# Ledger of designs, part 94: peptides against a protein of PDB entry 2V3S

Target 1, 95 residues: chain A of PDB entry 2V3S
Amino acid sequence: PISLVLRLRNSKKELNDIRFEFTPGRDTAEGVSQELISAGLVDGRDLVIVAANLQKIVEEPQSNRSVTFKLASGVEGSDIPDDGKLIGFAQLSIS

## One batch from the design tools (peptide; made by RFdiffusion4, then SolubleMPNN)

Design b2_p26_6_s4 (from b2_p26_6, 9 letters changed)
Fold by OpenDDE base, seed 4:
Structure b2_p26_6_s4 (fold): chain B 95 residues (1-95), chain A 26 residues (1-26)
Amino acid sequence: as target 1 above (95 residues)
Amino acid sequence: AKVVETTKADGKMTVVGDASEAAVRA
């Protein structure tokens, strides 16, 4: 399995790392993203963007060691999006 | 998939994130 870390801010705007495993051939990017949403770790509005970037990183983990992407949920927030601070952005990386 | 760990990041320090872990186990 591929060991991954999803870094993003929770509802209290605290930065968290979520480590999870992805098994090619058994897991799907959309399925894993749905599980993260179901667990309350990812906003449902971010299904598409999380799944797309998860797919990207698991396709070529050696080439895509880290990906940072804009969250749909962050657009409507009061804080100005900032990829450096992961405000309105999340990061997936290979552990 | 299986969530293995959840941690809070404060600056360069990371610690176990209680709220995130609780959400995964619920």
Scores: peptide ipSAE 0.127, ipTM 0.610, DockQ to the pose 0.114
Fold by OpenDDE base, seed 1:
Structure b2_p26_6_s4 (fold): chain B 95 residues (1-95), chain A 26 residues (1-26)
Amino acid sequence: as target 1 above (95 residues)
Amino acid sequence: AKVVETTKADGKMTVVGDASEAAVRA
């Protein structure tokens, strides 16, 4: 399996790393993303964007070691989105 | 920094708390 880390801020705005595994041929990007949501680790509004970027990184992990993307859940937040600080953004990377 | 690690019931996902912001910019 591919070992991945999803870095994003929790409800207290604390930066966290979420390590999880992805097995090609068994797991799907949407399925794993839904599991992350069900576990309370990802906001449900971010299903599409997380799944899209998860698909991108697992289809070519040698070429895509890290991807940073804007969260839908961050749009209505009081904080100004900032990819460098991962405010309104999340990052997926290969462990 | 204090690292807090938790694992979900199925063991598939692990959360590591207090990640360094410096690592985000690296």
Scores: peptide ipSAE 0.090, ipTM 0.594, DockQ to the pose 0.108
Fold by OpenDDE base, seed 2:
Structure b2_p26_6_s4 (fold): chain B 95 residues (1-95), chain A 26 residues (1-26)
Amino acid sequence: as target 1 above (95 residues)
Amino acid sequence: AKVVETTKADGKMTVVGDASEAAVRA
């Protein structure tokens, strides 16, 4: 399996690293993203963007060691999005 | 898929478990 880390701020705006595994041929990007949402770790509004970037990184894990992407849930939030601080952004990386 | 751990930026572990199982509990 591929070991991944999703770095993402929680509802208290605290930065968390969520480590999970992805098994090609068994798992799907959408399925794993849905599980993360169901676990309360990802906002449901971010299904599409998380799945897209998860797919990207697992397609070429040796080339795509890290991807940072804008969250749909952060677009209309009170805080100004900032990719450097992961405000309104999340990061997927190979652990 | 399996969630191995969730760790705060300060290094403290917060969650360990399977995402699918967590969904069932929710």
Scores: peptide ipSAE 0.150, ipTM 0.613, DockQ to the pose 0.109
Fold by OpenDDE base, seed 5:
Structure b2_p26_6_s4 (fold): chain B 95 residues (1-95), chain A 26 residues (1-26)
Amino acid sequence: as target 1 above (95 residues)
Amino acid sequence: AKVVETTKADGKMTVVGDASEAAVRA
């Protein structure tokens, strides 16, 4: 399986790393994203964007080592989105 | 998929929360 890390802020704005595995041919990007949401680790509003970026990284894990993307859940908050601080952004990387 | 662990980015704590444990067992 492919070992991945999702870095993002929780509801208390604390930055966390979430390590998980993806098995090509068995797992799907949408399925894994839904599992992360069901586990309370990702906001449900971010299903589409997480799945799209997960698909991108697992298609070419040797070439795509890291992707940073804007969260749908972060666009309407009081905090200004900032990719450097991962405010309104998340980062997915290969372990 | 399997959620293996969650860690605060400050490096002070590695946590296997209730939801993470459930994901591992799924």
Scores: peptide ipSAE 0.161, ipTM 0.626, DockQ to the pose 0.092

Design b2_p26_7_s1 (from b2_p26_7, 8 letters changed)
Fold by OpenDDE base, seed 2:
Structure b2_p26_7_s1 (fold): chain B 95 residues (1-95), chain A 26 residues (1-26)
Amino acid sequence: as target 1 above (95 residues)
Amino acid sequence: SSIAEFGEEGEVITSAAGRRFTVYPA
């Protein structure tokens, strides 16, 4: 399995690392993204972007060691999006 | 469980499918 870390801010704007595994051929990016949402760890509005980037990193984990992406949930928020601070952005990386 | 409720010690959330999500402050 691939060991992953999803780094993103919670509702209190605190940055957290969410560690989990992904098994190619058994898991799907869409399915795991839905699990993250159901667990309250990812905003439902971010299903598409999380699934797309999860797919990207797991299909070529050797070359895609880290991906940072803009969250749909962060666009209309009060905070200005910033990929360096992961405000309105999240990061997936290989553990 | 909500990620906002997790403390400094971290927490484990298990999905309905049995996947473990371990959450740590970053």
Scores: peptide ipSAE 0.701, ipTM 0.929, DockQ to the pose 0.548
Fold by OpenDDE base, seed 1:
Structure b2_p26_7_s1 (fold): chain B 95 residues (1-95), chain A 26 residues (1-26)
Amino acid sequence: as target 1 above (95 residues)
Amino acid sequence: SSIAEFGEEGEVITSAAGRRFTVYPA
């Protein structure tokens, strides 16, 4: 399996790393993204963007060691999005 | 927001499908 880390801020704006595994051929990007949402770890509005980037990193893990992407849930927030600080952004990486 | 609130301690969350998500403060 592929060992992944999803780095994003919680509702208290605290940055956390979420470690999980992904098995190609058994897991799907959309399925695992739905699990993240059901677990309360990802906002439901971010299903599409998380699934798209999870697919990207697992299909070419040697080339895509890290991907940073803008969250839909962060667009309407009070804070200005900032990819460097991961405000309104999340990051997926191979551990 | 539906994003979970976590403290300074690590936490393990298991999905309905049995997948383990381990959360660490970054």
Scores: peptide ipSAE 0.701, ipTM 0.929, DockQ to the pose 0.742
Fold by OpenDDE base, seed 3:
Structure b2_p26_7_s1 (fold): chain B 95 residues (1-95), chain A 26 residues (1-26)
Amino acid sequence: as target 1 above (95 residues)
Amino acid sequence: SSIAEFGEEGEVITSAAGRRFTVYPA
């Protein structure tokens, strides 16, 4: 399995690393993204963008070691989006 | 999902499908 880390700010704006595994051929990017949402770790509005980037990193993990992407949930917030501080952005990486 | 303690500053959340998400302060 592929060992991944999703770096994302929680509802208290605290930055956390969420570690999980992905097994190609058994898991799907959309399925795992839905699990993240059901677990309360990802906002439901971010299903599409999380799934798209999860798919990108797992299809070529040796070439895509890290991907940073804008969240749909962040654009409507009071904070100004900032990819460097991961405000309104999240990051997926291979551990 | 299920939530369980994991270390002093970590936590484990298990999905309905049995996947473990381990959460750490970054």
Scores: peptide ipSAE 0.702, ipTM 0.930, DockQ to the pose 0.364
Fold by OpenDDE base, seed 5:
Structure b2_p26_7_s1 (fold): chain B 95 residues (1-95), chain A 26 residues (1-26)
Amino acid sequence: as target 1 above (95 residues)
Amino acid sequence: SSIAEFGEEGEVITSAAGRRFTVYPA
C-alpha cells in the first residue's frame, strides 16, 4: 500500500497531519475521500478537489511526492487563502 | 517514510470501511 499524509487545518484552524494508506486496485480516490469526509476530517465541499489530487498522487507516487491544492471550503472563510500557510489550502504527500 | 515510523500518541479515527486515519499535530 501507499502511505499518505494529508496536511490541513481543522475547525479550530490547527494544522494537522492525517496519515492513512491507499491500496491501488482496491481503493479509489473518490472512495477514500468520502471516508475522510465521513470521518469528519475533510469538509464535504472539498470532495472533488481532494479526490482529484489524491488520484494524481497515487497514480504516480514516485513522481508526485507532494501536491498542494485550494479547498472549496476555504473560499468564503474569514481568512485570506494562503498556500504557504495552508490557509484555504491542503497538502497531500507520500510518507 | 512509513506510517509505522510515527508514534502511537496520534488520535486514531476509523472509517466505516475499517480504514485507520491517524491524526498528529503538524
Scores: peptide ipSAE 0.711, ipTM 0.930, DockQ to the pose 0.262; fails the geometry check

Design b2_p26_7_s2 (from b2_p26_7, 11 letters changed)
Fold by OpenDDE base, seed 5:
Structure b2_p26_7_s2 (fold): chain B 95 residues (1-95), chain A 26 residues (1-26)
Amino acid sequence: as target 1 above (95 residues)
Amino acid sequence: AEIAEFGKEGEVVTSAAGRRFTVYPA
């Protein structure tokens, strides 16, 4: 399996690393993204963007060691989005 | 949906499908 880390801010705006595994051929990007949402770790509004980027990284994990992407939930937030500080952005990386 | 809050010592969250998510403060 592929070991992944999803780095994003929680509801208190604290940055956390969420570590999990992805097994190609058994797991799907959308399925795992739905699990993240169901577990309360990702905002439901971010299903599409998380799934898209998860798909990207698991397709070529050796080439895509890290991907940073804008969250739909972040755009609607009070803070100005900033990819460097991961405000309104999240990052997926290979562990 | 709301994003969960966790303590600074980390936390394990298990999905309905049985997948384990280990959360660490960054």
Scores: peptide ipSAE 0.696, ipTM 0.925, DockQ to the pose 0.762
Fold by OpenDDE base, seed 1:
Structure b2_p26_7_s2 (fold): chain B 95 residues (1-95), chain A 26 residues (1-26)
Amino acid sequence: as target 1 above (95 residues)
Amino acid sequence: AEIAEFGKEGEVVTSAAGRRFTVYPA
């Protein structure tokens, strides 16, 4: 399995690392993204973008060691999005 | 949607399908 870390700010704006595994051929990017949402770890509005980037990293884990992407949930938030500070952005990386 | 309240200590969240998510303060 592939060991992944999703770095994401919670509702209190605290930055956390969420570690999980992905098994190619058994798991799908869409399915695991739905699990993240159901677990309350990702906003439901971010399903599409999380799934797309999860797919990207698991299909070429040696080339895509880290990907940072803009969250739909952060666009209309109170804080101005900032990829460097991961405000309105999240990061997926290979552990 | 509501995002889980983590960040002070590492915690484990398990999906309905049994997948383990381990959360650490970054």
Scores: peptide ipSAE 0.696, ipTM 0.925, DockQ to the pose 0.761
Fold by OpenDDE base, seed 2:
Structure b2_p26_7_s2 (fold): chain B 95 residues (1-95), chain A 26 residues (1-26)
Amino acid sequence: as target 1 above (95 residues)
Amino acid sequence: AEIAEFGKEGEVVTSAAGRRFTVYPA
């Protein structure tokens, strides 16, 4: 399995690492993303972007060691999006 | 399935499918 870390801010805007595994051929990016949402770890509005980037990193983990992406949930928020500070952005990386 | 608050140090959330999500402060 692939060990992953999803780094993103919680509802209190605190940055956290969410560690989990992904098994190619058994798991799907869409499915795991839905699990993250159901667990309250990812905003439902971010399903598409999380799934897309999860797919990207797991299909070529040797080349895509880390991906940073803009969250749909952060676009109309009170804070200005900033990929360096992961405000309105999340980062997915190989552990 | 165990659902916990996002952001708890060392908190483990388990999906209905049995996947473990472990949360740590970054």
Scores: peptide ipSAE 0.694, ipTM 0.925, DockQ to the pose 0.453
Fold by OpenDDE base, seed 3:
Structure b2_p26_7_s2 (fold): chain B 95 residues (1-95), chain A 26 residues (1-26)
Amino acid sequence: as target 1 above (95 residues)
Amino acid sequence: AEIAEFGKEGEVVTSAAGRRFTVYPA
């Protein structure tokens, strides 16, 4: 399996690393993204963008070591989006 | 859905399918 880390801020705006595994051929990017949402770790509005970037990193993990992407949930938030501070952005990486 | 309030300590969350998500403060 592929060991991944999703770095993003929780509801208290605290930055956390979420470690999980992905098994190609068994898991799907959309399926795992739905699990993240059901677990309360990702906002439901971010299903599409999380799934798209998860798919990107697992299809070529040797070439795509890290991907940073804009969250739909962060666009209309109180804070101005900032990829450097991961405000309104999240990051997926190979652990 | 609202994002869960995970704090500054490591926690384990398990999905309905049995997948483990381990949360660490970054």
Scores: peptide ipSAE 0.696, ipTM 0.925, DockQ to the pose 0.767

Design b2_p26_7_s3 (from b2_p26_7, 10 letters changed)
Fold by OpenDDE base, seed 1:
Structure b2_p26_7_s3 (fold): chain B 95 residues (1-95), chain A 26 residues (1-26)
Amino acid sequence: as target 1 above (95 residues)
Amino acid sequence: AEIKEFGEEGEVITSASGRKFTVYPA
């Protein structure tokens, strides 16, 4: 399995790392993204963008060691999005 | 989802499918 880390801010704006595994051929990017949402770890509005980037990293994990992407949930937030500070952005990386 | 203690600075969340998400402060 592929060991991944999703770094993003929680509802208290605290930055956390979420570690999980992905098994190609058994798991799907959309399926795991839905599980993240059901677990309360990802906003439901971010299903599409998380799934797209999860798919990107698992299809070529040696080349795509880290991907940073804009969250739909962060666009209308109180803070201005900033990829450097991961405000309104999240990061997926190979553990 | 089931939430379990994982030390003083972390937690493990298990999905309905059995997938484990381990959460750490970054």
Scores: peptide ipSAE 0.700, ipTM 0.930, DockQ to the pose 0.355
Fold by OpenDDE base, seed 2:
Structure b2_p26_7_s3 (fold): chain B 95 residues (1-95), chain A 26 residues (1-26)
Amino acid sequence: as target 1 above (95 residues)
Amino acid sequence: AEIKEFGEEGEVITSASGRKFTVYPA
């Protein structure tokens, strides 16, 4: 399996690393993204963007070691988006 | 339903499918 880390701020704006595994051929990017949402770890509005980037990183994990992407949930937030501080952004990386 | 467990070094959330998400402060 591929060991991944999703770095993301929670509802308290605390930055956390969420570690999980992805098994190609058994898991799907959309499925795992839905699990993240159901677990309360990802905002439901971010399903599409998380799934897209998860798919990107798992399809070529040797080439795509890290991807940073803008969250849909961050658009309506009170803080201005900042990819360096991961405000309104999240990062997926190979552990 | 998910199961949340709190350990000394982090939080473990298990999805309905059995997938484990381990959460650590970054």
Scores: peptide ipSAE 0.703, ipTM 0.930, DockQ to the pose 0.380
Fold by OpenDDE base, seed 3:
Structure b2_p26_7_s3 (fold): chain B 95 residues (1-95), chain A 26 residues (1-26)
Amino acid sequence: as target 1 above (95 residues)
Amino acid sequence: AEIKEFGEEGEVITSASGRKFTVYPA
């Protein structure tokens, strides 16, 4: 399986790494993204963007070692989005 | 329902399907 890390700020604005595995041919990007949401680790509004980027990284893990993307949940937040600080952004990477 | 556990390094959340998510401070 592919070992992944999702770096994302929680509700307390604390930056955390979420480690999980993805098995091509058994798992789907949308399915795993839904599990992240059900676990309370990802906002439900971010299903589409998380799934899209998870798909991108698992289809070409050697080429896409890390992807950073804007969260839908962060667009209307009080903080200005910043990809460097991962405010309103998240990052997926190969562990 | 998900299962929540706490270990030395961080929080472990197990999904209904059995997938484990391990959360560490970055």
Scores: peptide ipSAE 0.702, ipTM 0.930, DockQ to the pose 0.373
Fold by OpenDDE base, seed 5:
Structure b2_p26_7_s3 (fold): chain B 95 residues (1-95), chain A 26 residues (1-26)
Amino acid sequence: as target 1 above (95 residues)
Amino acid sequence: AEIKEFGEEGEVITSASGRKFTVYPA
């Protein structure tokens, strides 16, 4: 399995690392993204962007070691999006 | 339903399918 880390700010704006595994052929990017949402770890509005980037990293984990992407939920927040501080952005990387 | 467990080093959330998400402060 592929060991991944999703770095994302929670509802309190605290930055956390979420570690989980992905098994190609058994798991799907869409399915795991839905699990993250059900677990309360990802905003439901971010399903599409999380799934797209999860798919990107798992299809070629050797070349895609890290991806940073803009969250749909972040656009509606009061804070100005900043990819460097991961405000309105999240980062997915190979552990 | 998800199961949340707390430890000294972080939080473990287990999905309905049994997948574990380990959460650490970054």
Scores: peptide ipSAE 0.702, ipTM 0.930, DockQ to the pose 0.374

Design b2_p26_7_s4 (from b2_p26_7, 12 letters changed)
Fold by OpenDDE base, seed 4:
Structure b2_p26_7_s4 (fold): chain B 95 residues (1-95), chain A 26 residues (1-26)
Amino acid sequence: as target 1 above (95 residues)
Amino acid sequence: ATIKEFGKEGEVVESASGRRFTVFPA
């Protein structure tokens, strides 16, 4: 399996790492993304963008070691999005 | 839905399918 880390901020704006595994052929990007949401680890509005980037990293894990992406949940928030600080952004990386 | 909060010691969250998510402060 592929060992991954999803880095994103919680409701208190604290940055956390979420480690999990992805098994190609058994898991799907959308399925695992839905599990993240149902576990309360990702905002439901971010299903599409998380799934898209999870797919990107697992299809070529040797080339795509890290991907940073804009969250839909952060667009209309009071905080100004910032990819460097992961405000309104999240990051997936190979562990 | 609101994203869950976790302590500084980290936590393991298991999905309905049995997938383990290990959460810890970055």
Scores: peptide ipSAE 0.677, ipTM 0.913, DockQ to the pose 0.693
Fold by OpenDDE base, seed 5:
Formats: structure tokens, sequence, C-alpha cells
Structure b2_p26_7_s4 (fold): chain B 95 residues (1-95), chain A 26 residues (1-26)
């Protein structure tokens, strides 16, 4: 399985790392993304973007070691999006 | 929607399918 880390801010704007595994052929990007949302770890509005980037990183984990992407939930927030500070952005990386 | 908050000790969240998500403050 592929060991991944999703770094994103919680409701209190605190940055957290979420570690989980992805098994190609058994798991799907959308399925795991839905699990993250159901677990209360990802905002439901971010299903599409999380699934898209999860798919990208698991397709070629050796070449895609890290991907940073803009969250739909972040655009609606009061803070100005900033990919460097992961404000309105999240990051997926190979553990 | 609300994203869960955890203490500095970290936490394990298990999905309905049994997948484990280990959360650590970064």
Amino acid sequence: as target 1 above (95 residues)
Amino acid sequence: ATIKEFGKEGEVVESASGRRFTVFPA
C-alpha cells in the first residue's frame, strides 16, 4: 500500500497531518476521499479537488511526491488563500 | 462543514470500512 499524509487546517485553523494508506486496485480516490469527509477530516465541499489530487498522486507516487491544491472550502473563508501557509490549500504527500 | 479538532497527542479515526486515519498536529 501507498502511505500518504494529508496536511490541512482544522476548524480552528490549526495545521494537522492525517496519515493513511491507499491500496491500488482495491481503493479508489473518490472512495477514500468520501471516507475522509465522513470521518470529519475534510470538508464535504472539497470532495472533487481532494479526489482529483489523490488520484494524481497514487497514479505515479514515485514522480508525484507532493501535491498542493486549492480547497473549495477555503475560497469561501474570510482568510486570504495562501499556498505557502496552507490557508485555503491542502497538501498531499508520500509518507 | 466542520473539520474535527484533536489534541497535541494525536488521534486515530477509523472509517466505516475500517480504514485508519492517524491525525497529528503539524
Scores: peptide ipSAE 0.677, ipTM 0.914, DockQ to the pose 0.681
Fold by OpenDDE base, seed 3:
Structure b2_p26_7_s4 (fold): chain B 95 residues (1-95), chain A 26 residues (1-26)
Amino acid sequence: as target 1 above (95 residues)
Amino acid sequence: ATIKEFGKEGEVVESASGRRFTVFPA
């Protein structure tokens, strides 16, 4: 399986790493993304963007070692989105 | 929606399907 890390800020704006595995042919990007949401680790509004980027990284893990993407949940937040600080952004990477 | 908060000790969250998510401070 592919070992992944999702770096994302929690409700306290603290940056955390969420490690999980993805098995091509058994898991789907949308399925795992839904599990992240059900686990309370990802905002439900971010299903589409998380699934899209998870798909991107698992289909070419050697080429896409890390992907950073804008969260839908962060667009209307009080903080200005910043990909460098991962404010309103999240990052998926190969562990 | 509310995202779970975790301490510096980290935590393991298991999905209904049995998938394990290990959370730790970055």
Scores: peptide ipSAE 0.677, ipTM 0.914, DockQ to the pose 0.693
Fold by OpenDDE base, seed 2:
Structure b2_p26_7_s4 (fold): chain B 95 residues (1-95), chain A 26 residues (1-26)
Amino acid sequence: as target 1 above (95 residues)
Amino acid sequence: ATIKEFGKEGEVVESASGRRFTVFPA
């Protein structure tokens, strides 16, 4: 399996690393993204973008070691988006 | 945001399918 880390801020704007595994051929990007949302780890508005980037990283993990992407949930937030600080952004990386 | 909050010692969250998500402060 591929060991992944999703770096994402919680409701208190605290940055956390969410570590999980993805098994190609058994898991789907959409499925795992839905699990993240159901677990309260990802905002439901971010399903599409998380799934898209999860798919990107798992399809070629040797080439895509890290991907940073803008969250839909961050658009209506009070803080201005910042990819460096992961404000309104999240990052997926190979562990 | 409605994302869960976790303590500094980390926490394991399991999905309905049994997938383990281990959360640590970054």
Scores: peptide ipSAE 0.677, ipTM 0.914, DockQ to the pose 0.665

Design b2_p26_8_s1 (from b2_p26_8, 11 letters changed)
Fold by OpenDDE base, seed 1:
Structure b2_p26_8_s1 (fold): chain B 95 residues (1-95), chain A 26 residues (1-26)
Amino acid sequence: as target 1 above (95 residues)
Amino acid sequence: MIDAPPLSAEERAALRRLAEEAAAKL
């Protein structure tokens, strides 16, 4: 399995690392993303973007060691999105 | 920085069931 880390800010705006494994052929990007939403770890509005980037990193993990992407849930927030600080952005990486 | 514990295979399985149940209600 591929060991991954999803880094994003929680409701208290604190950075949180969420670790999980992805097994090609058993798991799907959309399925795992939905599980993260069910766990309350990802906002439901971010299903599409998380799934898309999870698919990207697991299809070529040797090349895509890290991907940072803009969250749909972050657009409507009061804070200005910033990929460097992961405000309105999340990051997936190979652990 | 908060280092949350990794999601176990068992936890993933439970979450998958919940996700499937939620999807079935749509």
Scores: peptide ipSAE 0.173, ipTM 0.715, DockQ to the pose 0.064
Fold by OpenDDE base, seed 2:
Structure b2_p26_8_s1 (fold): chain B 95 residues (1-95), chain A 26 residues (1-26)
Amino acid sequence: as target 1 above (95 residues)
Amino acid sequence: MIDAPPLSAEERAALRRLAEEAAAKL
């Protein structure tokens, strides 16, 4: 399995690392993303973007060690999006 | 930085069931 870390800010704007495994051929990017939403770890509006980037990283984990992407849920917030601070952005990385 | 515990296989299985239930309501 591929060990992954999803880094993003919680409702208190605290940076969190969510660790999980992805098994190619058994797991799907959309399925795992939906699990994260069901756990309250990801906003439902971010299903598409999280799934797309999860697919990207697991298809070539040796080449794609880290991907940072803009969240749909972050565009209407009071804070200005910033990929460096992960404000309105999330990051997936190989653990 | 806050390190959350890793999602276990058991936890993933439970979350999968919840996800399936949620999807069925759409």
Scores: peptide ipSAE 0.173, ipTM 0.718, DockQ to the pose 0.065
Fold by OpenDDE base, seed 5:
Structure b2_p26_8_s1 (fold): chain B 95 residues (1-95), chain A 26 residues (1-26)
Amino acid sequence: as target 1 above (95 residues)
Amino acid sequence: MIDAPPLSAEERAALRRLAEEAAAKL
């Protein structure tokens, strides 16, 4: 399995590192993303973007070690999006 | 920064069921 870390800010704007495994052939990017949403770890509005980037990283994990992407849920927030601070952005990486 | 504990296989299984139930209601 591929060991992954999803880094993003929670509702209190605190950075969280969420660790999980992805098994090719058993798991799907969309399925795992839905699980993260069901756990309350990801906003439902971010299903598409999380799944797309998860697919990218698990497709070539040795080449794509880290991906940072803009969240749909972040565009209407009070804070200005900032990829360096992961405000309105999330990061997936291979652990 | 908060280091959340890893999601276990059992936790993933439970979450998968919840996701399937939610999807079925759409």
Scores: peptide ipSAE 0.173, ipTM 0.718, DockQ to the pose 0.066
Fold by OpenDDE base, seed 3:
Structure b2_p26_8_s1 (fold): chain B 95 residues (1-95), chain A 26 residues (1-26)
Amino acid sequence: as target 1 above (95 residues)
Amino acid sequence: MIDAPPLSAEERAALRRLAEEAAAKL
């Protein structure tokens, strides 16, 4: 399995690292993303973007060691999105 | 920085069941 870390800010705007495994051929990007939403770890509005980037990283984990992407939930917030600070952005990486 | 424990296979299975139940209500 591929060991992944999803880094994003929680409701208190604190950075949180969420670790999970992805098994190619058994897991799907959409399914795992929905599980993260069900756990309250990801906003439901971010299903599509999280799934798309999860798919990207698991397709070629050796080439795509880290991907940073804009959250749909972050665009409506009061804070200005910033990929360097992960404000309105999340990051998936291979652990 | 908060480093949460990894989601185990058992935790993933429980979450998958919850996701399936939620999807059935849509």
Scores: peptide ipSAE 0.171, ipTM 0.713, DockQ to the pose 0.065

